# Designs tried in a protein design run: peptides against a protein of PDB entry 1Y74. Part 7

Target 1, 57 residues: chain A of PDB entry 1Y74
Amino acid sequence: LGLERDVSRAVELLERLQRSGELPPQKLQALQRVLQSRFCSAIREVYEQLYDTLDIT

## One batch from the design tools (peptide; aimed at target 1 D6 R9 R16 K27)

Design b2_p29_5_s2 (made by RFdiffusion4, then SolubleMPNN; from b2_p29_5, 10 letters changed)
Fold by OpenDDE base, seed 1:
Structure b2_p29_5_s2 (fold): chain B 57 residues (1-57), chain A 29 residues (1-29)
Amino acid sequence: as target 1 above (57 residues)
Amino acid sequence: LEELRRLLEEVERLLEEIREVVEEVERHL
């Protein structure tokens, strides 16, 4: 599903930026924690269930 | 159902915007 891939890609990019050390890691870590939160996981599960129910390709 | 779909489509757009900004920053490091 597009959303799962997009969240996973955003997390990967944030981990790369944290390793560069050129940006303040605390803000990047805060955004990563939001994207990996139970809230974002629950939104993803609801999204998947809607696509499965509506037969949206 | 349509309102919930619109909210999820908005979350997908916001995540795409976040990805584009992070990729742009990564290209300038």
Scores: peptide ipSAE 0.050, ipTM 0.511, DockQ to the pose 0.430
OpenDDE base, seeds 2, 3, 4, 5: peptide ipSAE 0.037, 0.036, 0.039, 0.039; ipTM 0.491, 0.490, 0.492, 0.492

Design b2_p29_5_s4 (made by RFdiffusion4, then SolubleMPNN; from b2_p29_5, 13 letters changed)
Fold by OpenDDE base, seed 2:
Structure b2_p29_5_s4 (fold): chain B 57 residues (1-57), chain A 29 residues (1-29)
Amino acid sequence: as target 1 above (57 residues)
Amino acid sequence: LEELLRLLREVLELLEEIRRVVREVERHL
């Protein structure tokens, strides 16, 4: 679903921003760890199940 | 930067929607 792709793209962009040195890398790495966490993966799975059930157009 | 901020907003909006659905279910139990 779109959320998995958007999370993966957000992680790729965070990795690019960490390499550019324009922003403090520690905060970007912490955000990347949150997006790659088991918690975000579980929320995504719940979202996919709810989206299929609630017919959210 | 702008694309990342957009994607983070979209992820947060979806997480807020899930939290709204959960609270609505909790109110009806």
Scores: peptide ipSAE 0.055, ipTM 0.522, DockQ to the pose 0.034
OpenDDE base, seeds 1, 3, 4, 5: peptide ipSAE 0.046, 0.047, 0.049, 0.050; ipTM 0.515, 0.519, 0.524, 0.521

Design b2_p29_6_s3 (made by RFdiffusion4, then SolubleMPNN; its pose is not in this set)
Fold by OpenDDE base, seed 4:
Structure b2_p29_6_s3 (fold): chain B 57 residues (1-57), chain A 29 residues (1-29)
Amino acid sequence: as target 1 above (57 residues)
Amino acid sequence: MAEAERLYRELEELYRRLEELLRLLDLLT
């Protein structure tokens, strides 16, 4: 679904930027941890369930 | 630089998805 894809793309970009050293890695890593947190996973699950329940494509 | 700009755009899109989720929740209230 869109939200899952957007999270995955953001995480991938964060990982690449951390390896490049172009930006301070600590803030990027902190943001990545937030996006991969239990909270963000729960929000993604709610989003997916709402789409399923409302039959939204 | 281009990857940082791309990240910014992806985060903006993610934010828009979260706003969409909020709208969907409002439909259930």
Scores: peptide ipSAE 0.199, ipTM 0.712, DockQ to the pose 0.406
OpenDDE base, seeds 1, 2, 3, 5: peptide ipSAE 0.199, 0.197, 0.199, 0.197; ipTM 0.711, 0.711, 0.710, 0.710

## One batch from the design tools (peptide; aimed at target 1 A10 L17 L28)

Design b2_p30_1_s4 (made by RFdiffusion4, then SolubleMPNN; its pose is not in this set)
Fold by OpenDDE base, seed 3:
Structure b2_p30_1_s4 (fold): chain B 57 residues (1-57), chain A 30 residues (1-30)
Amino acid sequence: as target 1 above (57 residues)
Amino acid sequence: LEELLRLLEELLEEIRRVLEEVEEAERRAR
């Protein structure tokens, strides 16, 4: 699904930015933790259920 | 509801684009 792909891509970009060391790593890591949290996983699950039900095009 | 989900996907795509531009800008500054 688009949302899952976009979240995964955002995490990938945050990991690259953290490895560069030129940006505030703690803030980037905090955002990554939010995106990988159980909360975001639960929201994604609800999104997937709604996507399947509504047949979004 | 479908429109709200599409808007959320669009928002995440814009966030991804901004992060990509920041990553590229960082590499150019090295």
Scores: peptide ipSAE 0.054, ipTM 0.523, DockQ to the pose 0.184
OpenDDE base, seeds 1, 2, 4, 5: peptide ipSAE 0.053, 0.053, 0.054, 0.055; ipTM 0.522, 0.469, 0.520, 0.520; seed 5 fails the geometry check

Design b2_p30_2 (made by RFdiffusion4)
Pose (drawn by RFdiffusion4):
Structure b2_p30_2 (pose): chain A 57 residues (1-57), chain P 30 residues (1-30)
Amino acid sequence: as target 1 above (57 residues)
Amino acid sequence: EVEELEEEVEELEEEVEELEEEVEELEEEV
């Protein structure tokens, strides 16, 4: 789906900005936690697993 | 360079909002 690429890109993109430290890192750190959080991992696995399910069903 | 970074942040916020909407749809389906 691209979620792994987009999420993992967002994560590193958030860290990247964090490395520069130019804009409010608070909200950006929040996103990183949202996408890295184990919770979004299970939801992410769903999107991937779901696409496979379509190929099965 | 700063304006580009602000645009990237805005895109990221849009992507998060879209994910939130998808999660809510999934909750309703469940």

Design b2_p30_3_s2 (made by RFdiffusion4, then SolubleMPNN; failed a check: too like the target's own chain; its pose is not in this set)
Amino acid sequence: SRREEVRRLVEELERILERLRQLQELLDLL

Design b2_p30_3_s3 (made by RFdiffusion4, then SolubleMPNN; its pose is not in this set)
Fold by OpenDDE base, seed 4:
Structure b2_p30_3_s3 (fold): chain B 57 residues (1-57), chain A 30 residues (1-30)
Amino acid sequence: as target 1 above (57 residues)
Amino acid sequence: MRREEVEELMRELEEILKRLEELLELLDKL
């Protein structure tokens, strides 16, 4: 799904940005933790179920 | 990493975060 791909890509970008050393890592780590949280996973599951229910291709 | 590459990765991240925000706004309207 597009959302899963976007979350996975955002996490990859955050990990690369943290490894760059050019940015303060704490805010990037906080955002990565939000995107990898059970809350974000539950939102994704609700979104997937809604798309499956609405037959939105 | 080059500064230009960091700026590119930040732009791509901002675009993704905007798409995620739009999806959360759609979910809030349901």
Scores: peptide ipSAE 0.334, ipTM 0.814, DockQ to the pose 0.614
OpenDDE base, seeds 1, 2, 3, 5: peptide ipSAE 0.331, 0.333, 0.332, 0.332; ipTM 0.814, 0.814, 0.814, 0.814

Design b2_p30_3_s4 (made by RFdiffusion4, then SolubleMPNN; failed a check: too like the target's own chain; its pose is not in this set)
Amino acid sequence: SRAREVQELLEELQRILERLRELLELLDLL

Design b2_p30_4 (made by RFdiffusion4)
Pose (drawn by RFdiffusion4):
Structure b2_p30_4 (pose): chain A 57 residues (1-57), chain P 30 residues (1-30)
Amino acid sequence: as target 1 above (57 residues)
Amino acid sequence: SVEELEEEVEELEEEVEELEEEVEELEEEV
């Protein structure tokens, strides 16, 4: 679906900006936790697993 | 530039919000 690329890209993109430290890193750190969090991982696995399910069903 | 970075950040927030809405719709379907 691209979620792994888009999310992992967002994660590193958030860290990238964090490295620069130009804009409010607080909200950006929040996103990083939101996408890295184990919770969003299970949900992410769903989007991937769901696409496969479509190929099965 | 800073303005381009701000636009990228807003896009990312929008994508997160869309994903949240999709999760809610999936929950209602389940």

Design b2_p30_4_s2 (made by RFdiffusion4, then SolubleMPNN; from b2_p30_4, 14 letters changed)
Fold by OpenDDE base, seed 1:
Structure b2_p30_4_s2 (fold): chain B 57 residues (1-57), chain A 30 residues (1-30)
Amino acid sequence: as target 1 above (57 residues)
Amino acid sequence: SLAELREEVERLERLLEELQEVVQQLLELT
């Protein structure tokens, strides 16, 4: 689904930016932690369940 | 790049907004 793919892509980009040193790594790491949190995982699960139930595109 | 990250975050924001609308509709049916 789009949400899972977009979260994974965002994490990948954050990891690259942390290695480049273009930005302070602490803020990027904090955002990465949020995206990989149990909260975001729960939202993804809800999204998938709703997708299956409602047959949304 | 930072621009690519920004675009990705904006996509996520749109998806979350869509999810919010779906959840709101479901809550109104209960």
Scores: peptide ipSAE 0.074, ipTM 0.542, DockQ to the pose 0.224
OpenDDE base, seeds 2, 3, 4, 5: peptide ipSAE 0.073, 0.070, 0.034, 0.073; ipTM 0.541, 0.540, 0.489, 0.542

Design b2_p30_4_s3 (made by RFdiffusion4, then SolubleMPNN; from b2_p30_4, 14 letters changed)
Fold by OpenDDE base, seed 4:
Structure b2_p30_4_s3 (fold): chain B 57 residues (1-57), chain A 30 residues (1-30)
Amino acid sequence: as target 1 above (57 residues)
Amino acid sequence: SLEELRREVERLERLLEELRRLVEQLLELT
């Protein structure tokens, strides 16, 4: 689903930016940690379940 | 790039808004 894909893409971009050294990595790492948190995973799961349940077209 | 990341974050914000709407719809059905 879109949310999982977009989270994965955001994490990939954050990892690349951290490796480039163009920016201080701390804030990028913090955002990456949030996106990979159990909380964000749970929100994604809720989104997917609601999407399936409501059969949104 | 930072611009790519910004665009991706903006997509995530839109998806969170969609989630909010889905929850509201579910609550209206109950």
Scores: peptide ipSAE 0.112, ipTM 0.596, DockQ to the pose 0.250
OpenDDE base, seeds 1, 2, 3, 5: peptide ipSAE 0.112, 0.112, 0.112, 0.112; ipTM 0.596, 0.596, 0.597, 0.594

Design b2_p30_5_s3 (made by RFdiffusion4, then SolubleMPNN; its pose is not in this set)
Fold by OpenDDE base, seed 5:
Order: C-alpha cells, then structure tokens, then sequence
Structure b2_p30_5_s3 (fold): chain B 57 residues (1-57), chain A 30 residues (1-30)
C-alpha cells in the first residue's frame, strides 16, 4: 500500500538520524510511536478492506 | 564516574531498544 511504503521510508530516515546522532532519543521515540500508529492504521485498513470484500461474497 | 557510566549504559540500552523497534517496523513493512 502507499502508506506502508511511506512508513518504510520514514523508518529508514529515522535509522539514519539515529546513527548520525542528529535526532534526540526522545524525539526518535515519539516518531516511532507515530509510525506505529500509521502502521496500525494501514494494517486496520487492509483488514477492513479484506472483510468488506468477504462480507460482499 | 560510576553515575556517568550508569547513565551511558542506560542510554545505550535505550538506543538498542529503539534500533530493535525500527528493525521490527522495517521487517513488517518490507
């Protein structure tokens, strides 16, 4: 999904920022929680779409 | 000395957990 690709790209960027030491650990943790929330939303959307398709059959 | 070493060990443990979480997110989205 488009959201999964965007979240994967954001993870790579966060890993780079962590390794450079440019990102304070507290901000990294806050961004990780935001990415987890987006990830959970993407997974939910996939399940909702799957079940909506199955309930129509 | 000992308090600074404790702080460094705690910061290192935190970084390791953050790296593990990023890897788990990468593995789930790859």
Amino acid sequence: as target 1 above (57 residues)
Amino acid sequence: MEEEERRRREEERRRRREEELLRELEELLA
Scores: peptide ipSAE 0.051, ipTM 0.428, DockQ to the pose 0.047
OpenDDE base, seeds 1, 2, 3, 4: peptide ipSAE 0.048, 0.036, 0.024, 0.020; ipTM 0.419, 0.404, 0.366, 0.343

Design b2_p30_5_s4 (made by RFdiffusion4, then SolubleMPNN; its pose is not in this set)
Fold by OpenDDE base, seed 1:
Structure b2_p30_5_s4 (fold): chain B 57 residues (1-57), chain A 30 residues (1-30)
Amino acid sequence: as target 1 above (57 residues)
Amino acid sequence: SAAAEARAAAEAARRAREAALLAELEALLS
């Protein structure tokens, strides 16, 4: 799925940030909280359901 | 030298915290 590929790309970028140490912990912690929010969870669910319904890889 | 060692330890701790937070973020995405 396109979503799976995009998530994989995001993980690759985060791994690069992890190796370089470029992102201060405070900024990363803020981002982490956003990604854990109910809003982001709901958005992810909508996208997943959409891809499931359309059955597009 | 003791001050240099303390600074090195503080930087190592900072790097460790940063790496841990990034690992948690990766776990949220995948």
Scores: peptide ipSAE 0.035, ipTM 0.390, DockQ to the pose 0.056
OpenDDE base, seeds 2, 3, 4, 5: peptide ipSAE 0.029, 0.026, 0.026, 0.021; ipTM 0.386, 0.447, 0.379, 0.372

Design b2_p30_6 (made by RFdiffusion4)
Pose (drawn by RFdiffusion4):
Structure b2_p30_6 (pose): chain A 57 residues (1-57), chain P 30 residues (1-30)
Amino acid sequence: as target 1 above (57 residues)
Amino acid sequence: LEELEEELEELEEELEELEEELEELEEELE
C-alpha cells in the first residue's frame, strides 16, 4: 500500500526536521511517536495484511 | 465482504487524513 514507505518516510522525515531543529519539534516528535508507536505497528500490519486478504478472498 | 468493504472505506479515510497532515507539514517546511 505504501504505508510502510510513507510512515517510515514520515518517521525519518520528522527526525530529519528534528535534526535541523527549525520548526516546533514538539508536534513533530508527537507524530514520530504516533507512527513508531507499537500501536500504529499493529494497525499498519492490518493495512498490509488486509491487502493480502483481498487477494485471498 | 460488505463488512470488509466498510472497514476498507474507513481505513482509506484515515489514510487520506494522514496524507493531508503530511502535505501541510511539507508546505510549512517550504

Design b2_p30_6_s2 (made by RFdiffusion4, then SolubleMPNN; from b2_p30_6, 15 letters changed)
Fold by OpenDDE base, seed 2:
Structure b2_p30_6_s2 (fold): chain B 57 residues (1-57), chain A 30 residues (1-30)
Amino acid sequence: as target 1 above (57 residues)
Amino acid sequence: LEELLKLLEALLEVVEEFRRLLEELLREVA
């Protein structure tokens, strides 16, 4: 899946972008909060379970 | 920024795949 890895990398990049000042930070911070939320973690966990069970791909 | 956008696109694909999995599950229980 690599979802956890990709989320972690996305957060890292968001933090760098916020420090660079190239973009307004508010939306970047909001996106970072979503990616680091318990909700996102729960969805990822359920996704992994369903993916393993159904294997629709 | 380019790498971030690619990651977000990949995450969007995962969300769509998750939707498809849920739909499949609903079909199986219906």
Scores: peptide ipSAE 0.136, ipTM 0.636, DockQ to the pose 0.032
OpenDDE base, seeds 1, 3, 4, 5: peptide ipSAE 0.134, 0.080, 0.069, 0.136; ipTM 0.630, 0.581, 0.563, 0.632

Design b2_p30_7 (made by RFdiffusion4; failed a check: a repeat of another design)
Pose (drawn by RFdiffusion4):
Order: C-alpha cells, then structure tokens, then sequence
Structure b2_p30_7 (pose): chain A 57 residues (1-57), chain P 30 residues (1-30)
C-alpha cells in the first residue's frame, strides 16, 4: 500500500527535521511516536494484511 | 526554510489522510 514507505518516511522525515531543529519539534516528535508506536504498528500490519486478504478472498 | 515548511505541510496532509483511514477502519469494525 505504501504505508510502510510513507510512514517510515514520515518517521525519518520527522527525525530529519528534528535533526535540523528549525520548526516546533514537539508536534513532530508527537507524530514520530504516533507512527513508531507499537499501536500504529498493529494497525499498519492490518493495512498490509488486509490487502493480502483481498487477494485471498 | 520554505522547503521545510512544504515538508511539514505534506506531513500534515498525510496525517489527515491517516486519521480518515483509521476512522473508516473503526466504522468497518463496528
């Protein structure tokens, strides 16, 4: 689906901005936690697993 | 600075899209 690429990109993109430290890192750190959090991991696995399910069903 | 603001806007858009997809999934589970 691209979520792994978009999310993992967003994670590093948030860290990338964090490395520069130019804009409010607080909200960016929040996103990183949201996408890296184990919770969004299970949800993410759903989107991937769901696409496979479509190929099965 | 302008490039970083554009990247931020893109991230906000992606976030909104993800929130919408999450809500759709919640509705499908209900």
Amino acid sequence: as target 1 above (57 residues)
Amino acid sequence: LEELEEELEELEEELEELEEELEELEEELE

Design b2_p30_8_s1 (made by RFdiffusion4, then SolubleMPNN; failed a check: too like the target's own chain; its pose is not in this set)
Amino acid sequence: SLLELLELLLRLLEELRRLLEEVEEAERRA

Design b2_p30_8_s4 (made by RFdiffusion4, then SolubleMPNN; its pose is not in this set)
Fold by OpenDDE base, seed 5:
Structure b2_p30_8_s4 (fold): chain B 57 residues (1-57), chain A 30 residues (1-30)
Amino acid sequence: as target 1 above (57 residues)
Amino acid sequence: SLEKLLKELEELLRKLEELLREVERAEREA
């Protein structure tokens, strides 16, 4: 679904920003960890359930 | 739990704000 793709894209962008060295790597890495956390997984699960229930594809 | 989920959401939003401030500084210095 779109949310999984968007989260994955966000992680990729953060990795690129981190490699560029233009921003503090620790802050980018911390944000990346949050996006890959159980929180985002749980939100994705709820998101998918809503789409299944509402028959949104 | 719901409380854990909300706390992690608050942390995400806070870190996004921090990132935006750092991006703004980097762009100003570039």
Scores: peptide ipSAE 0.054, ipTM 0.498, DockQ to the pose 0.149
OpenDDE base, seeds 1, 2, 3, 4: peptide ipSAE 0.056, 0.045, 0.050, 0.053; ipTM 0.507, 0.484, 0.493, 0.498; seed 1 fails the geometry check

